# Peptides against a protein of PDB entry 5KEZ: the designs that were tried, part 102

Target 1, 320 residues: chain A of PDB entry 5KEZ
Amino acid sequence: NVAIYNPFRPWWERYQPVSYKLCTRSGNEDEFRNMVTRCNNVGVRIYVDAVINHMCGNAVSAGTSSTCGSYFNPGSRDFPAVPYSGWDFNDGKCKTGSGDIENYNDATQVRDCRLTGLLDLALEKDYVRSKIAEYMNHLIDIGVAGFRLDASKHMWPGDIKAILDKLHNLNSNWFPAGSKPFIYQEVIDLGGEPIKSSDYFGNGRVTEFKYGAKLGTVIRKWNGEKMSYLKNWGEGWGFVPSDRALVFVDNHDNQRGHGAGGASILTFWDARLYKMAVGFMLAHPYGFTRVMSSYRWPRQFQNGNDVNDWVGPPNNNGVI

## One batch from the design tools (peptide; made by RFdiffusion4, then SolubleMPNN)

Design b2_p16_6_s4 (from b2_p16_6, 10 letters changed)
Fold by OpenDDE base, seed 3:
Structure b2_p16_6_s4 (fold): chain B 320 residues (1-320), chain A 16 residues (1-16)
Amino acid sequence: as target 1 above (320 residues)
Amino acid sequence: KPNIDAGFVEAKKKLS
């Protein structure tokens, strides 16, 4: 991915890929393979956060400032390490003036335009699908158990399906023969927008962001909410079917207090309430549970916003 | 009062 230095190596640089090389601030491919093997050998499975909707931001300077030193040129859509070129992006398909998503009530913009400047891959093209599938299959062959599909809301469900249909079975060294990768899709659906979580049920589980948002409100006793109201928690609260839901109290995005739950989201900063929420989640049968492991950072609020919400995990000069 | 706007997270998490 791109190495960002302003701000200094933010967490979100990981979501700006320039190649599919397994060479990042966390380590190289050999180290990753070693980790996957060691984890699998003790029954701990690895699920990769797969960034396949886009490449890096369009405004990033061309060059070799990347975690594996690969050259890239956002301006010309040149990513030779893949390789991708201008033919592999949705620049000509997006009809907004900026090239970015401008209206989230326009599903076509949400899928075909750039997410905050991130170069949007033309996932309708078999070439692009195949390059992504090759990346994911390489990970499957290493021994990962499945994937979180980042920014799934911004991909057409049919394009996702086409990619998933190209995936290999899991590595038989650790998984039963014929096992398929576990897929969960990041779809932010709190209502009010045309894109729905149900659009993605056919591809795998989806993130239920209503879960953390509503649970936070209840635990905080906001708006007169009571714990007793959780008697029909899950589908009774309008959440997606349990067998399609991946649930969580917080994630790396919304623990920073913005969107998809906002201020209602409970985090480790409120330790007591957070433990209550996580405990409830783990005890309740609804959905597939995910527990967050995060870190402290020097929060600095200005006008109600943390100006340091970019801060990544503890590191040594950018290397974790 | 919670801010449950979905679009804000998407716009913020991947700034360049």
Scores: peptide ipSAE 0.054, ipTM 0.752, DockQ to the pose 0.210; fails the geometry check
Fold by OpenDDE base, seed 4:
Structure b2_p16_6_s4 (fold): chain B 320 residues (1-320), chain A 16 residues (1-16)
Amino acid sequence: as target 1 above (320 residues)
Amino acid sequence: KPNIDAGFVEAKKKLS
């Protein structure tokens, strides 16, 4: 991914890929392989946060400032380490003036335009699908168990399906023969927008962002909510079917006030309430649970916004 | 008792 130095190595640089090479601030491919092996050997499975909707930001300077040293040129859509070129992006498909998503009520913009300037891959192209599949298959062959598909809302479900159809079975060294990767898709659907979580059920589980948002309101006792109302928690609250739900109290985005959920989202900053929420989540049978492991950072609020929301995990001069 | 209120606005997901 792009190495960002201003601010200094933010967490979100990981979501600006320039190649599919497995060398980042967390380590190289050999180290990753080693980790996957060691984890698998003790029954801990690895699920990769796969950033396949886009490459890096369009405004990033060309060069080799990347975690693996790969050259890239956002201006010309040149990512030779893949390789991608201008033909592999949705520049011509997006009809907005900025090239970015401007209206989330326009599903075509949401999927064909750039997410906050991130160069949007033309996932309709078999070439692009294949390059992504190759990346994911490489990981599968290493021994990962599945994937979180980042920004799935911004990809056409059919394109995702096409990629998934290209995936190998899981590595038989650790998984039963014929096992398929576990897929969960990040889709922010709190209602009010045309793209629905149900659009993605065919590909795997989806993130249920209503879960954390609503649970937060209940535990915070907002709007007269009561814990007793949780008796029909899950589908009874209008959430997606349990077998399609990936549930969580918070994620890295809404923990920072980004994405969805607003102020209702509980985080470790509110330790007592957070523990209640996480405890409830783990005790309740609805959905597949994901527990957040985060960190403290020096929050500095200016005009209601944390100017340090970019701060990544504890690191040593950028190396985690 | 369900509470399916809409109205949450999606903020910027990624920074570039």
Scores: peptide ipSAE 0.053, ipTM 0.731, DockQ to the pose 0.094
Fold by OpenDDE base, seed 2:
Structure b2_p16_6_s4 (fold): chain B 320 residues (1-320), chain A 16 residues (1-16)
Amino acid sequence: as target 1 above (320 residues)
Amino acid sequence: KPNIDAGFVEAKKKLS
């Protein structure tokens, strides 16, 4: 991915890829392979956060300022380490003046235009699908158990399906023969927009962002809500079917006030309430549960916004 | 008791 130095190595640089090389602040490919092996040998499975909707931001300077030193040029859409070129992006398909998503009520913009300036890959092309599949298959062959698909809301479900259909079975050294990768898709659907979580059920599980948002409201006792209202928690609250849901109290985005949930989201900053929420989630039989493990950072609020929401995990001068 | 949000617009989550 791109190496960002202003601000200094933010967490979100990880979501601006310039190649599919397993060479980042977390380590190199050999170290990753070693970690996967060690984890699998003790029954801990690895799921990769796969960024396949886009490459880096269009405004990032060209050069070799990346975690593996690969050259890239956002201006010319040149990513030779893949390789991608201008033919592999949706610049000509997006019809907004800025090239970015401008109206989230327009499903075509949401999927064909750039997410906050991130160069949008043309996932309709078999070439692009194959490059992504090769990346994911390499991970599968190493021994990962599945994937979180980042920004799935911004990809056509059919394009995702086409990629998934190219995937290998899981590594038989650790998984039963014929096992398929576990897939869960990040889709923010709190209602009110044309793109629905149900559009993605055919590809795997989806994130249920209503879960953390509503649970936070209840536990905070906002709007007169009571714990007793959680008796029909799950489908009774309008959430997706349990077998399609991946649930969580918070994630890295809404922990920083980004994305879905707003101020209702509970985090480790409110320790008592957060423990209550996580405990309830683990005790209640709805969805596939995900527990957050995060870190503290020096929050500085200005006009209601944390100006340090970019701060990444603890590191030694950029090295994790 | 059902409780569903409506009219939500996604905020920018990725920065460049």
Scores: peptide ipSAE 0.053, ipTM 0.744, DockQ to the pose 0.098
Fold by OpenDDE base, seed 1:
Parts: structure tokens; sequence; C-alpha cells
Structure b2_p16_6_s4 (fold): chain B 320 residues (1-320), chain A 16 residues (1-16)
């Protein structure tokens, strides 16, 4: 991915790829392969956060300032390490003046325009689908069990399906022959927008962001909410079907006070309430549960916003 | 009881 130095190596640089090389501040491919093997040997499965909607930001300077030293040029849409060129992006399809998403009530714009300036891949093209599938298949062959598909809301469900149809079966050294990768898709659907979580049910599970948002209000006792109202928690609260839901109290985005959920989201910063919420989630039989493991950073609030929400995880490999 | 009336505006998640 792009190496960002201002601010210094933020967490979100990891979501600005310039290649599909397994070479980041988290480690190199050999270290990753070793981890996957060790985990699989004790029954712990690995699911990769796959960033396949886009490449890096359009405003990033061209050069070799990346975690694996690969050259890239956002201005000309040149990513030779893949390779991608200007033919592989949705620049001509997006009709907004800025090239970015400007209106989330326009589903076509949400999927065909750039998310916060991130160069939007033309996933309708078989070439692009194949390059992504090659990346994911490499991971499958290493021994991963499945994927979180980042920014799925910004991809057409049919394009995702076309990629998934190209995937190999899981590695038979650890999984039964014919096993398929576990797929869950990040789709932010809190209501009020045209894109729905149900659009993606055919590809796998989806994130249910209403879960953490609503649970936060209940645990915080906002608006007269009561724990007794959780008796029909899940589908009874208008959430997606249990067998399609991946649920969580917080994620890395809304833990920082932005994204889906707002101030209702409970985090480790409020330890007591957070433990209550996580305990309830693990005890209640709705959805596939995900528990957050995060880190502390030096928060600095200005006008209600943490100006240090960019701070990345602790790292001892700052040379790359 | 169901509670689906609360709405949140989606914020941009990733920065460049």
Amino acid sequence: as target 1 above (320 residues)
Amino acid sequence: KPNIDAGFVEAKKKLS
C-alpha cells in the first residue's frame, strides 16, 4: 500500500493499495504464510480484509513511496505491479463533477464514483475481476479460510459474485475437500439510502451495523430504552436474517467516532458498558459474532472530534 | 419491541 508520512503512517494507509503484494508494516509474505500455518495447525482460521473496490487516492504523489517499493502513478492510473492502467478504472463512468461520490442517495454514483478520492476499479471488466481473483486465490492457497470484502457497498453485487465464482476451494491440507471460502461483506445499511444489505445476501454474510448502533443506545439507556426490549433482539428489531448477519459492537471506523453508529457506539474507552455489550452479544444467538481487538492512541478532541483518529496500530517495523 | 427508526448519515470512511 501507499506509505503515508503526513500524518505519520496512519491506519488508513492500509486501505490504499498500489499492488496485491503481501508486503506491509504487518509483515512480509513469508511471515504471513508462517502465521497462517501456525494458526491452522491449532484450529484458528484466518479471514483476510480484502481491499478490492479501489486502489490508492487520486491525489497521492506518483513514485515508489509504498510498503513494498512498487511504483505507482495515481494521476495516470498506472499500477504496473498488478498491472492496472487507465482502462481499468471507472473514471469515464462516474458522472459527478469531482469524480467522487457526492450523493449517497444515488446508488449508481455510490458504486461507480470514487470513495473519498480512492481510485475506483472497473469491476465490470473480466480483466479486473481476474486480477482480484488471482490475489484472493493466492491467499486461499496459502491457507486462509475466507474474506471480509471491504467497501462492498461500493461494488455491484453481480461484480462481486463474478469474482467469487473464480475462487478456488480452500486448501485441503487444513480444510475438507471442496470447502468454500467464508465471505462476509462490509455494507453500511442503517436505512434511508437506496443500497440495501439484502442486495448482497447472495454473495455471503453482510455486516449488520444496526446491531452496534442500537445496542449502544440500549446499554447507554438513551431515549428511555430498556434491556427488556432486547427480548426479540435480531430479526425482531428489523435486522437482517441471522444466517446473513455478521455482528459486532464496534469496528475500527466507528470506534473513532465516525462512520456508522455515531456517538451511540460503545468502545473499550467505556470499559464497563463495553463489556456488558460484548457479553450480551456473545450470549445472544443472533448472527455470526466478531469481537474487536484494538489499541489505545493519544486522543485529542477539538470541537468534539478526535484530531488523532488517524493513529495506526503499534508497530516495530517502521522501515517499510 | 422493534426499534429501527434511528437514522445515521454515512460518513466517508477512508482518507487520502
Scores: peptide ipSAE 0.053, ipTM 0.725, DockQ to the pose 0.093

Design b2_p16_7_s1 (from b2_p16_7, 8 letters changed)
Fold by OpenDDE base, seed 4:
Structure b2_p16_7_s1 (fold): chain B 320 residues (1-320), chain A 16 residues (1-16)
Amino acid sequence: as target 1 above (320 residues)
Amino acid sequence: SAYAARLEAGVKKLYS
């Protein structure tokens, strides 16, 4: 991915890929293989946060400022380490003036235009699908158990399916023969927009963002909510079917979020309430649970916004 | 450019 130095190595640089090489701030491919092996050997499975919707931001300077040193040129859509070229992006497909998503009520924009300037891959192309599948298959062959698909809301479900259909079975050294990778898709569906979580049920589980938002409201006792209302927690609250739900109290994004729903999210900053929420989540049978492991950072609020929301996990001069 | 995430819209907090 792109190596960003201003601010200094933010967490979000990981979500700006320039190649599918497995060398990042966390280590090289050999180290990753070693980690996966060691984890698998003790029954700990690895699920990769796969960034496959896009490459890096369109405004990033060309060069070799990347975690693996690969050259890239966003301006020309040149990512030779893949390789991708201008033919592999949705520049011509997106019809907005900026090239970015401008209206989230337009599903076509949401999927065909750039997410916050991130170069949007043309996932309709078999070539692109295959390159992504190759990346994911490489990980599968290493021994990962599945994937979180980043920004799934911004990909057409059919394109995702096409990629998933290209995936290998899991590594039989650790998984039963014929095992399929575990897939959960990040889809932010809080209602009110045309793209729905249900659009993605066919591909795997979907993040249920209503879970953390609503649970936070209840535990915070907002709007007259009571814990007793959790009696029918899950589908009874309008959440996706349990077998399609990946649930969580918070994630890295909504820890840093704002707005009507954002304020309800419980995080480690509110330790007691957070423990209550996480405890409830783990005790309740609804959905597949994900526990967040975060970190403290030097929050600095200016005009209500944390100017240090870019700070990544503890590191040594950028190396995690 | 820098963009702030909006939970309601699903906009990621990224910089480009």
Scores: peptide ipSAE 0.034, ipTM 0.744, DockQ to the pose 0.145; fails the geometry check
Fold by OpenDDE base, seed 2:
Structure b2_p16_7_s1 (fold): chain B 320 residues (1-320), chain A 16 residues (1-16)
Amino acid sequence: as target 1 above (320 residues)
Amino acid sequence: SAYAARLEAGVKKLYS
């Protein structure tokens, strides 16, 4: 991915890829292989956060400022380490003046235009699908158990399916023969927009963002809500079917929510309430549960916004 | 940043 130095090595640089090399601040490919093997040998499975909707930001300077030193040029859409070129992006397909998503009520913009400047891959092309599948298959062959698909809302479900259809079975050294990778898709669907979580059920599980939002309001006792109202928690609250849901109290994004834009979400900053919410989630039989393991950072609020929400995990001068 | 804007656009919409 790109190496960002202003601010200094933010967490979100990881979501601006310039190659599919397993060479980042987390380590090199050999170290990753070693970690996967050691984890699998004790029954801990690895799921990769796969960023396949886009490459890095359009405004990032060209050069070799990347975690593996690979050259890239966002301006010319040149990513030779893949390789991708200008033919592999949706620049000509997006109809907005800016090239970015401007109207989230237009499903075609949401899928074909750039997500806040991130260069949008042409996932309709078999070449692009194959390059992504090769990346994911390499991980499968190493021994990972599955994937979180980042920004799935911004990809056509059929394009995702086409990629998934190219995937290998899991590594039989650790998984039963014929096992398929576990897939869960990040889709932010709170209603009111044309893209629905149900559009993605055919590809795997989907993140249910209503879960943490609603649970937070209940635990906080907002709007007169009571714990007793959780008797029909799950589908009874309008959530997706349990067998399609990936549920969580918070994630790395909404953990950084501003006061006006995510106040209901419970995090480790509110330890008592958070433990109550996580405990309830683990006890209640709805969805596939995900527990957050995060870190503290020096929050500094200005006008209700944490100006340090970019801070990444603990590191030694950029080295994790 | 581009991803910060994604956070604003995506996460804030959750509560807008």
Scores: peptide ipSAE 0.029, ipTM 0.731, DockQ to the pose 0.321
Fold by OpenDDE base, seed 5:
Structure b2_p16_7_s1 (fold): chain B 320 residues (1-320), chain A 16 residues (1-16)
Amino acid sequence: as target 1 above (320 residues)
Amino acid sequence: SAYAARLEAGVKKLYS
């Protein structure tokens, strides 16, 4: 991915890929392979956060400022480490003036235009699908158990399916023969927009963001909410079917929204209430549960916003 | 940054 120095090596630089090389601040491919092997050998499975909707931001400077030193040029859509070129992006398909998503009520913009400047891959192309499948298959062959698909809302479900149809069975050294990768898709569906979580049910599970938001409101006793209202928790609250839901109290994104305008989400900063929420989640049968492991950072609120929400994991001058 | 803008948009959508 790109190496960002202003701010200094933020967590979100990881979501701006320039190649599919397993070479980041977390380690190199050999170290990753070693980790996967060690984890599998003790019954811990690995699921990769796969960024396949886009490459890096269009405004990032060209050069070799990346975690593995690979050259890239966002301006010319040149990513030779893949390789991708201008033919592999949706610049001509997007019909907005800016090239970015301008209207989230237009599903075609949400899927075909750039997410806040992130270069949008042409996932309709078999070439692009194959390159992504090769990346994911390499991980499968290493021994990962599945994937979180980042920014799934911004990909056509059919394109995702086409990629998934190219995937290998899981590594038989650790998984039963014929096993398929576990897929869960990041889709933010809180209602009011044309893209629905149900659009993606055919590809795997989806994130249910209503879960943490509503649970936080209840546990905080906001708006007269009571624990007794959780009697029909799950589908009764308008959530997706349990067998399609991936649920969580917080994630890395909404954990950073506990300033003004995003205070309902419970996090480790609210220790007592957070433990109550996590305990409830683990005790309740609805959905497939995910528990957050995070870190503290020096929060600094200005006008209700944490100006240090970019801070990544503990590091030594950029080295994790 | 591009992703920071995405985060802001996501947070706003989550709580609006």
Scores: peptide ipSAE 0.027, ipTM 0.719, DockQ to the pose 0.325
Fold by OpenDDE base, seed 1:
Structure b2_p16_7_s1 (fold): chain B 320 residues (1-320), chain A 16 residues (1-16)
Amino acid sequence: as target 1 above (320 residues)
Amino acid sequence: SAYAARLEAGVKKLYS
């Protein structure tokens, strides 16, 4: 991914890829293989956060400022380490003046335009689908069990399906023959927009963002909410079907909203309430649960907002 | 960042 130095190596640089090389501040490919093997050998499975909707930001300077030193040029859409070129992006498909998503009520913009400047891959092209599938298959062959598909809301479900259809079965050294990768898709659907979580049910599970938002409101005792209302928690609250839901109290994004977990979201910063929420989530049968493991950063609030919400995870291994 | 923008959009929808 791109190496961002202002601010200094933020967490979100990891979501600006310039290649599909397994060479980041988390480690190199050999170290990753080693971890996957060790984890699989004790029954712990690995699921990769796969960024396949886009490459890096269009405004990033061309050069070799990347975690693996690969050259890239956002201006000309050149990513030779893949390789991608100008033919592999949706620049001509997006009809907005800026090239960015300007109206989230326009599903076509949401999927065909750049997410705040991130170069949007033309996932309708078989070439692009194949390059992504090669990346994911490499991970499958290493021994991962599945994927979180980042920014799925910004990809057409059919394009995702086309990529998934190219995937190998899981590595038979650790998984039963014929096993398929576990897929869950990040779709932010809080209502009020044309793109729905249900659009993606055919590809796998989806993130249910209403879960953490509503649970936080209840536990915080906001708006007169009562614990007794949780009697029909899950589908009774309008959430997606349990067998399609990936549920969580917080994630890396909403953990950073409004200084420390935006709005109702509970985070480790509110330890007592957070433990209550996580405990409830783990005890309740609704959805597939995910527990967050995060880190502290030096919060600095200005006008109610943490100006240091960019701070990335600790690094002590010398990887650039 | 792009993800900050998504977060803000999500919060807006939560409040609307």
Scores: peptide ipSAE 0.027, ipTM 0.699, DockQ to the pose 0.167

